# Designs tried in a protein design run: peptides against a protein of PDB entry 8YR4. Part 260

Target 1, 309 residues: chain A of PDB entry 8YR4
Amino acid sequence: PRGSPALQLVVLICLGLMGLERALNVLVPIFYRNIVNLLTEKAPWNSLAWTVTSYVFLKFLQGGGTGSTGFVSNLRTFLWIRVQQFTSRRVELLIFSHLHELSLRWHLGRRTGEVLRIADRGTSSVTGLLSYLVFNVIPTLADIIIGIIYFSMFFNAWFGLIVFLCMSLYLTLTIVVTEWRTKFRRAMNTQENATRARAVDSLLNFETVKYYNAESYEVERYREAIIKYQGLEWKSSASLVLLNQTQNLVIGLGLLAGSLLCAYFVTEQKLQVGDYVLFGTYIIQLYMPLNWFGTYYRMIQTNFIDMEN

## One batch from the design tools (peptide; made by RFdiffusion4, then SolubleMPNN)

Design b2_p29_6_s3 (from b2_p29_6, 12 letters changed)
Fold by OpenDDE base, seed 2:
Structure b2_p29_6_s3 (fold): chain B 309 residues (1-309), chain A 29 residues (1-29)
Amino acid sequence: as target 1 above (309 residues)
Amino acid sequence: DPELEQARKELEELEEQLRKRVEEAERRR
């Protein structure tokens, strides 16, 4: 934001809080490991109580597996409201100025409500896309990279390889299946709009329909349009189930391979019981934001299409 | 679900726009 040094400072604070969230995503599993190891060793109560208290405090800062409910995330979201409002207002004023530069013929041909709706869609799409890229996609990719580095340095190189292969395969399949699914969703949305337009046209011409006693014919045409829509909706929904199941299988195989390898190294006394719990906890923590990645990629594509119109 | 609430709000706005268009079409006749 070029116009306010205060908003630039808020952006820098939000970036600092994002860095803190990345540090918490590494520290929380480490402290949980340490609790399990201290419990296994029957460590003194004072050391255990301090580690548990520290873990609970870090977990309060981090929040749940979605990362959205933590104190740091809430503080970031709160501070970002002013930046979002400034960006939204600037985009809205640019769109409004551009609309006023358009020919009087365009203004006479479109209702004021349609003009406002285009402005609102354009503003929401740009601001939503930017916030979404910065706060969801980039942090998730950063957490994956940090996870691979962590497992490669502190575990055997085989764990880093399993996490890399699992996450790379998950992301690749998510993109490929989402792009394939986008065709079905576009066809569904086109047929929904056509069905709605037909219903509106029939209702606006209700006098003509009554005059010709064509009510049964219009109802049957509407029924055929609904059946065609539902056939496309089913394909869209079935493709979503296929995506979710594919994602679940990839994560399940990664968890199985890594858990078996970790259990083997624990039996060889190369790793502790807490390291097994750390691996499981960390993979589940990486999975939580990735589950939304398909929804995320779709939202990006939709917002780009809505900006071109 | 915030997506379901947004979809519901978009549906309500579209129903209200449709109602206004029908009322304006009836007033022009």
Scores: peptide ipSAE 0.000, ipTM 0.314, DockQ to the pose 0.090
Fold by OpenDDE base, seed 3:
Structure b2_p29_6_s3 (fold): chain B 309 residues (1-309), chain A 29 residues (1-29)
Amino acid sequence: as target 1 above (309 residues)
Amino acid sequence: DPELEQARKELEELEEQLRKRVEEAERRR
């Protein structure tokens, strides 16, 4: 943000908090591993109690592994409100000034309410797109890279390869299936708008409909529009279930392969029992934000389309 | 009718709020 040093400082603090979230995503599984190892070794209560207290504190800072409910994420979200408001207002003013620069013919051809709705969609789309990119997409990709590096360095190169292949396959399938689903969602939204427009036009012209005794005809047309909408909604919902199931299968295969390999290395005394628990915890933690990646990617695409219209 | 246009606007706002709540509830699962 150019012009406010206070907002620039808030952005830097938010970036620092994002770095802290990445560190917590590595530390929480490590501390959980250490608890399991200390329990297995029957370590003294004082060492165990300190490690458990430290883990619970780190888990409070991180939250449920998605980061969305953690103290650090909540603090980041709170601080970002002022930056978002500044960015939104700047985009609103740019769109408003651009609309006033448009020809009188463009203003005469469009209803003022449609112009305002386009302005509001444009501002929400830009601000939403930037927030999703910076706070969800980039951190998720960073956590994957950090995870691959961590498993490659502290485990075996085979674990890094499994995580890499699993995450690459997950992301690729998420993108491909989301792009395929976008066609069904666009068709659904277009039919929703058409169904709504018909309902409104029928209700606004109720006197004419009543005069011609055409109520039954308008009801039947509305019914046909609803049936067509529900057919498109079903395709959209079924495609979402297919995405979620495909994602779940990739997760399940990655967890299976990595868990079997961990169990094997624990049996060979190359890894500790805590390292098996670390792998499972870390992988589940990586998958929680990835489950939303398809939603974020779709929102990014929708926001780009809403900016072009 | 200004009442019908206002009711339509309130319905649009309610649908958008419901959509946001569904997206947030999805995010919490």
Scores: peptide ipSAE 0.014, ipTM 0.370, DockQ to the pose 0.028
Fold by OpenDDE base, seed 5:
Structure b2_p29_6_s3 (fold): chain B 309 residues (1-309), chain A 29 residues (1-29)
Amino acid sequence: as target 1 above (309 residues)
Amino acid sequence: DPELEQARKELEELEEQLRKRVEEAERRR
């Protein structure tokens, strides 16, 4: 942000916190491994208690429970609110100035409410997109790369290859299926807008509708529009379930292959029991942000479409 | 009627906020 050194410092702190989240994503599985190994070796209570306490503290900083964000992520999100507000206002003022530079014919041909709605969609889209790219997409890709490097260096090249193939297939299928489903979502949104426009027009002309006793006719037309909308909504929702199930299947197959390979190496005494637990924990940690990747990619596409219109 | 146009805008904003929240909630699922 140009003009506020305080906001620049906040951005640097947020980037530092993102780096800390990446370190926690590696450290938490390592400490969990160490607990399992210490339990297996029947280590003295003092060493075990210190390692467990350290793990719980790191897990509090990381989060990663069902619906719970970690302390570091919450602190980052809190600090980012001011940066987002500054960016949003700047984009809003740029769009507003650009709208005033547009031809008088554009201002006369569009109701001021449609212009404001386009501006608000555009601003929310750009600001949201930038925030999601910086705070969700880039960190997720970084965690995948760090994971591949970690497994390749500390386990075996085969584990790094399995993670690489699974994540590459997951990302590719997520993109392809998301692009395919975008057609259904566009059709749904167009029909929603048309249904809403009919409802608003009927309600604005309610006196005329009452005068002609056309209420039953307008209700039936609205019902037909709703049925058509629900048919498109079902296709959109079913395509989302198909995406999620495909993603779950790819991760499940990767987890199965890697877990079987890890169990085999533990049986051969090449790996410890803690290494099996580390692999499972780390794959689940990678899956959590990846489940949201399809959603982020959709937001990206929606925001680009809303900027072109 | 300027009041009806304002109420329409407020309804439009509320529905768009609700839609964003529903989309965020569906994304959180």
Scores: peptide ipSAE 0.015, ipTM 0.374, DockQ to the pose 0.028; fails the geometry check
Fold by OpenDDE base, seed 4:
Structure b2_p29_6_s3 (fold): chain B 309 residues (1-309), chain A 29 residues (1-29)
Amino acid sequence: as target 1 above (309 residues)
Amino acid sequence: DPELEQARKELEELEEQLRKRVEEAERRR
């Protein structure tokens, strides 16, 4: 944000906290590995207790790995509220100023409520998009890259390859299926609006409908519109289930392949038992934010479409 | 979508206003 050094400092702190979250995403699995190894070695209680306490503290800071539930994430989100408000207000004032620069004819042709809704949509879209990019998309991509690097350097190159292929396939399928799904969602929304418009029109003309005893006819037309809507809604909802299931299968296959390979290397004494647990924990941790990626991608896409209109 | 929720509220308000008008029209018969 230009003009407030305090808000610039808050942005820098938020970026620092994002870096800390990335470090926690690596450290938490490592500490969990170390606990398992210490338990396997029957290490002294003092060493074990310190490692467990450290792990729990790091896990509290990290939270669930979704990037939304940890103390660091909550602190980041809290600090970002002021930055978001500043950005929102600035965008809103720019839109409002631009609307006032538009010809009186543009304002006379649109209801004030529609103009305000467009302004609110535009402001929410830009501010939301920025927040989603900075706090959800970029961190998730960073965690994937860090994961690939970590597994490639500290494990065998095969683990890095499995994670790379799994995450690349996951992201690609998420994008492709989300784009495919967007067609069904648009059709659903269009039919919803048409069904609503018919209801409103029938209701505004209620006196005429009653005069002609056409109530049964209007109810039947509304029923047909609902059935048509529900058919599109079903396609939209079923496409979401298909997305989620496809994502789950890709992660499941990646987890299976990597877990089997890790188990094999543990049997060959090339890896420790804790490294098996680390792999599983880390993959699950990467999956948690990715589960929402399809929602974020769709929201970003919707926000771009809403900015073009 | 907050707009879907607002449009749903507007629809519910319109349905409620209409229900009142229907009830008033039925009372006049």
Scores: peptide ipSAE 0.000, ipTM 0.322, DockQ to the pose 0.241

Design b2_p29_6_s4 (from b2_p29_6, 13 letters changed)
Fold by OpenDDE base, seed 2:
Structure b2_p29_6_s4 (fold): chain B 309 residues (1-309), chain A 29 residues (1-29)
Amino acid sequence: as target 1 above (309 residues)
Amino acid sequence: DPELEAARKELEELEKQLEKRVEEARKLK
């Protein structure tokens, strides 16, 4: 943000914290591996206790896996509030200024409430889009790349290939199925807005509807609009279930292939038991952010659509 | 501007009342 050196420093701190989260995403599985190996070797209690304590501390910083956000992520989110508020206010003022420059005819034709709602949608859209791109999409892609490099260097190249193929297929199918779903979601949102507009118009014209005894007719028209909406809502919801199931199958197949290969290498004494646990833990850790990737991608697309309207 | 913030709150309240009335009208069907 141009004009506040304090906010620029906060952005730099947030970027540094994002880098720390990437390091934690590699270190936490490594420490968990080391615990399993030390337990298998019946290592001295002092070494085990130190490694467990270090793991728990790193896991507190990272969060994830337990459904809780980590300390580093919470600190980043807290610091980002001020940056988001500054960006939101700037976008609101730009939209408001632009609306005042629009012709008197636009102000007479649109209720002030609809204008403010468009402004709020536009502001939420831009600020949400930027936050989701920078804090969720880019870090998730970075974690995948780091994971592929890690498995390729410290494991056999076959593990890096399995992770690469699994994650590439997952991302590709997520994009393709999400783009397919966007048609259903657009149709649903359009019909929702039309149904809402009819309800608002009927309620505002209540006296006229009552004068003509047209209440039953307006009720039936609204019922037809709801049925049409629910048919589109069902298609949207069913397509979401299909996406989630497809994602689950891809991850399940990747986890199966990699786990079998890891088990085989453990039987050949090329890998330790802890390396099997590392692989499973790391794949699940990569999957958790990716599960939200379809939601982020949809949010990005919705935000672009809401900016075009 | 305190007037703009008041108008925004009044509008949010009107939208919530309208949503409640639409949802009540939906439950009566």
Scores: peptide ipSAE 0.000, ipTM 0.266, DockQ to the pose 0.069
Fold by OpenDDE base, seed 5:
Structure b2_p29_6_s4 (fold): chain B 309 residues (1-309), chain A 29 residues (1-29)
Amino acid sequence: as target 1 above (309 residues)
Amino acid sequence: DPELEAARKELEELEKQLEKRVEEARKLK
């Protein structure tokens, strides 16, 4: 936003809040570990009470581990509304000006509503894409890298390797399966648009349909189009379930391998009970944003497809 | 017919709102 110093300051504050979220994602598991260790050691109540109070305060700032419900994330989202509105309006005006520069034949050949729909898809796509990249994709990748570094430095190098392999496999499978499912989604969207266009055209020609008493024929034709759409929707939805189950399996295997290794090191007195709890908490915390990564990647691809049309 | 054009515009607006809600719902899934 080159034209508003106030919006530039808001962007800098949002970036600072994103850095704070990353720090909270490391600190919350550490404080939780410390509570478990203090409880195990039967530490004095005063030390325990301060650590618990500090943990609860940090957890309030972080929220439910997805970040989306935390005070810091809510504040970031609130501040970002103005930046998003500015970007959206700018993209909308650019698309609108470009549409006016297009040939009269293109405007006459496409219904004005279809042009507005393409413009709206384009604007929502670009602004959504940028916000999802900056506030979801990049932070998630940063949390993974920070997690790998943390486990490699403060745990045995084997934990860092397990997290690296698990997350790399998760991301790779997410991309591959999402690219595969994009074909089904394109087919679904094309059939949805065709079904909708037919319904609109039938309703606009309702006088002709009534004159020929063809209402039953148009309803049956619409029903056939819906059945065809639902067959494609089922394939799209089934492919999403397959993605989610594949992701859950990869995380489950990583959690199993790491939890068994952690339990083994606790039995050998190389790690404390709190370190086992930290590992489990941190992996689950990494999984929550990653579960949405497939949705973000899908939105990214859809938004690119909607800009090409 | 001005009523048909108004109904078409209202249908296009309802469709736009429905798509926005479906896209928001798809962002939540």
Scores: peptide ipSAE 0.009, ipTM 0.324, DockQ to the pose 0.028
Fold by OpenDDE base, seed 4:
Formats: C-alpha cells, structure tokens, sequence
Structure b2_p29_6_s4 (fold): chain B 309 residues (1-309), chain A 29 residues (1-29)
C-alpha cells in the first residue's frame, strides 16, 4: 500500500504476527514435552504449575494448531481486513478505469452485468492469490522447514530425514493427484453448464414443447444429461477421496516410522518420554495446514487461469 | 462457488418467471 503509511505499519504488524505464529508452533510442543517430563520426574508443584500455565497461554495464542483459530491468527485476520479492502478497491478502480478506456464497440457488445462479473473475477483472483500465498502457502512451507531444522538439530538427524521425506512425498503427491483431478473437475463443470443450458432452453421453449407434446422427450433428454453429469461428478468425488486417503497414508507412515524411532530412543535412554509426545504433537500440527494444501493449490491454479483470461 | 451461487440465483429467478408464465397460461385456459 504505497499511499498510506498507516496501512504499511499494519502490514508490518501482520508480518510480525506471522513470525509469532511460527514461534508458537515450535514452543507449544516444547512446553507440552516439558510438562510430560516434569510429571515423569515428579517435579515440585510450583515448577509444574508455571509450565502448565505458560503452555495454556501459548496454546490460547496458537489455537487449534492450524494457525487459523488462535488469538494471534484472529488478530492478524482482523488487522488485514483494511489492507485487503485497500487492495481490492485499488484493483477494482484499475479494472474500471481500463474498461472505460476500451473502445465503444466493446461496451456496446457486452452487457453491463458481464462487465461487472469480469471486474469481480479480476479483483477476486488478484486478492485471493495474494491472500493464499501470504497467509496459507508460505507459512505452511515455513513451518515444514522450521520443523525439519528443529528435529535435525534437537533430535537425531534421522528424525529430520523422516519429516523431510514424509512432507516432500506428501506435497509431491498432493500436487500430482490434484493436477490429475483437475481433468475430472473441468469435465464435470463443462457437463454441468451443458445440462443447465439444456434445462434453460427447454424451459424457455416450453410453449413449443407443449405444442408438439414433446414433454416426455425433453424429460428423457434431461435425465440422460443428469446421468452423464453424475458419472463425471462421481469421478471427481472419487478422485478427492483418493487424494485424501493417499495423504492420510503418507502422514500415517511418517508418524509410524518416527514414533517407532522415538520409542526406540526412549528405551535406550537417549530421549525422554516427553520427546515422544513432542514428536507426535508436532507432526499432527504440521499435518493440520497440509490437509487444506490441495484446496489452496487448486484455488491458486484457478486464480492464475482466471487472470490469464 | 460464487459462480454456482450466481447461477443458482439466476435459475431461481428464471424458475419464478416460468412459474408466473405457467400461472398466466393456466388463467388463459
């Protein structure tokens, strides 16, 4: 926002809050580990109570581990509303100015409602892309990198390798399967539009259909279009289930391998019981934002396609 | 999908217009 130093300050505060969310994602599992270790050691009540109180406070700031429901995330989202509104309004005004610079022939050829729809799509595509990159994709990648570094430094290098392989495989499969699914979704949307167009055409021509007693024929034609749509919808939905199951299997295998390795090192007294709990908690925290990654990736692709048109 | 919701609203408005035309056609019988 080049014209408002106040909005620039809000952006800097939001970036600072994003950094705080990353710190909380590391600290919350550490404090949870420390509670388990203090309980195992039968530590004095004062130390335990302080650590529990600190953990609960940090967990309130973090929220559900997705980073979407915590106090810090809510504060960031609240502050960002004004930045988003400024960006949206600027894009809308640029599109509107550009539309007015277009030839009279373009204005006569397009209905006002279509022009507004193009403006809304363009604004939504730019603002959506920026929001998804800045608030979902970049933070998730940062959390993964921080997690790999943390486990490599404070655990054995084998834990960092397991997390790296698990997350890399998860991301790769998510991209590949999402691109494969895009084919089925495009086919579904095309058939949906064709089915809608047939319904509208039949209904607009209802007098002609009645005159020829062709009602049964139009109903059967519409049924065939619905059956064809449902066949494509099933492929789209089944491909989503396959994506979700593939993601679940990759995370499950990573969690299994890491949990077994943690348990082994605890039995060798190289790690404490709290470190086992930390690993499980941290992997679940990394998984939560990744569950939506396929949706974000698709929205980014759609927004890029809508910006090219 | 906002396009699906706009499309649904447009269909609902078309259905309302069709219901009105069907009711007018029933009054002409």
Amino acid sequence: as target 1 above (309 residues)
Amino acid sequence: DPELEAARKELEELEKQLEKRVEEARKLK
Scores: peptide ipSAE 0.006, ipTM 0.338, DockQ to the pose 0.210
Fold by OpenDDE base, seed 1:
Order: C-alpha cells, then sequence, then structure tokens
Structure b2_p29_6_s4 (fold): chain B 309 residues (1-309), chain A 29 residues (1-29)
C-alpha cells in the first residue's frame, strides 16, 4: 500500500508472522518427539514438565494442526484487517468514480446496486443449515461424549473431567461470544446498506451530478460513508479474532492440564508412552470439528441478520 | 461505442478485484 508507511510495516509484520508459522510447524513436532524420548528414558519430572509446557506453548502459537486458529494466525488476521480495509476502500472509490464518468448506456445496462455489494452472495440455504446441524454438530457432540466415557474408563476419571470441562467451556464461550458479536454485525450491515443506498441514489441521479460538476463531492461523501462502515467492520472482524483466540486458549488450557497429568502418570508407570500420544491426538481431533462449529454458527447468525434487513 | 467498451472492461476488472477482496474477507470471517 503506497499511501501509508504504517500499513507497509503491517504488511511486513504479517509476512514475518507467516514465516513464524512455518517455523512453528517444524518446532512443534520436534518438541513432541523430545517429550516421547524423555518419557521413554524415564527422565526427571522437572525436565519433562518443562518440555511439555514448552510444547503446549508452541502449540498454542501454532494452533490446532491447521494453524488457522493459532495465536500467530489470529495476530496476523487482526493486523491484516487494516490492510484489507485500505485496499477495499481504494477499489470501491475507483469503481464509484469511474461509474460517474460512464455514459447513460452503461447505467441503463447494469443494476447500479450490484457493483456496490460487499455483502454475502453465499446465503446458506435453510437446508444447508439443517444439513450442517445433522452432519457436523450432532456427530461432534457424540465424539465429545464418547471421548469423556473413553478417558473416564480407560485412563482415570480426572481425564474425563478435563475433557468435559474443556469442551463445555469451549461450547459455552463460543455461543456467548458469538451472540455478543451479533450486535457488531447488525451495526455493520445497517451502515453498509445505508452506504450502498446513498451510492445507488447518487448513481441513479448521475445526470444531475454531471450537470452540477458534483462528482468529486459525491466521491468524498462516499469516502466518508466507507470510513464509517470500516470502523464498524473493524469491530466485527476484531471480535471474530477474539472468538478464535478465546477458543484457542480454552483448548490450550485443556491440552496443558491433560498433557501434564498424562506425563505424570507415565512417570509413575500407571500409563504408557503410547497413552500420552493418544491423549494429545484425541484432544486435537476434537478441536478440529469444534473450530468448524464456530465458523458455521457465525454463518447462521449472518444469514439471520441479513434476512432481518 | 469504443469508450463504453473500454470503460466496461475496466469496470469488470475492478469488480473482479473487489470480488477477490470480498472473498479474502470471507475466508477471514
Amino acid sequence: as target 1 above (309 residues)
Amino acid sequence: DPELEAARKELEELEKQLEKRVEEARKLK
């Protein structure tokens, strides 16, 4: 972005964070190997606990296997909001200014309102929502219940409790934070519709705008409306990053508690090294569907809000 | 009208850029 050195710095930071994600993808498996080796060698608890804690911290930075919900990814997404907004605003203003320069034939041949759609072309049909509930939500809840039962029976009641508390807290926070985000989305959509309506009205009256040589005035008015919209869009997008980071934190705490407890039981020869691998793998497997649940619950709410407008 | 065709092509390219940015925004949503 040529117009802001601050945004150029943000782009460089985002590129650096992408490099850090690649480093984490190598380091996380290395630390996991080191844990397995220390467990096999029956290393002192202090060394093992430090290595497990370091691994979980790196895993928190990386996120759940895909990296999409890791702290580094969330930070990158958060910083990128301003870069995206700058580019969107520039493109929208270029389109709008160009539309005012075009002839009557273009205005008659196209719906002026279609060019100004930032809004979701992907209205998930009610059928898509029902299919998701049946094929993703119900199975995910079943997998959680099966996991609680499995860990309670074959490991210890403490592992079942950790999984129960972690998943219950994850689901609860996902719902609560998503409902809290709805207000930011409604405000954003209302301002988007108002901005679009003003631009469509200006373009429908383009002959009058041309007659008064008011194109520059209408472009500046549209710029101000976009800046106001982008202030609301930032709140919406930042609230999403907060949701993803909260989810990552809950899973990270569950992984930390369970991994330390599992490592302790392996040192006491109550569990095998394979059981440590099983626990870590199973928690990560439960996390993947839950991340999709959060994304889809957001889509459901978007569609409901878009139907209310 | 050659100006209208040029303007239409520029607009289609701008629309495509906007769509790509909106799609990038959706992948972040």
Scores: peptide ipSAE 0.006, ipTM 0.310, DockQ to the pose 0.018

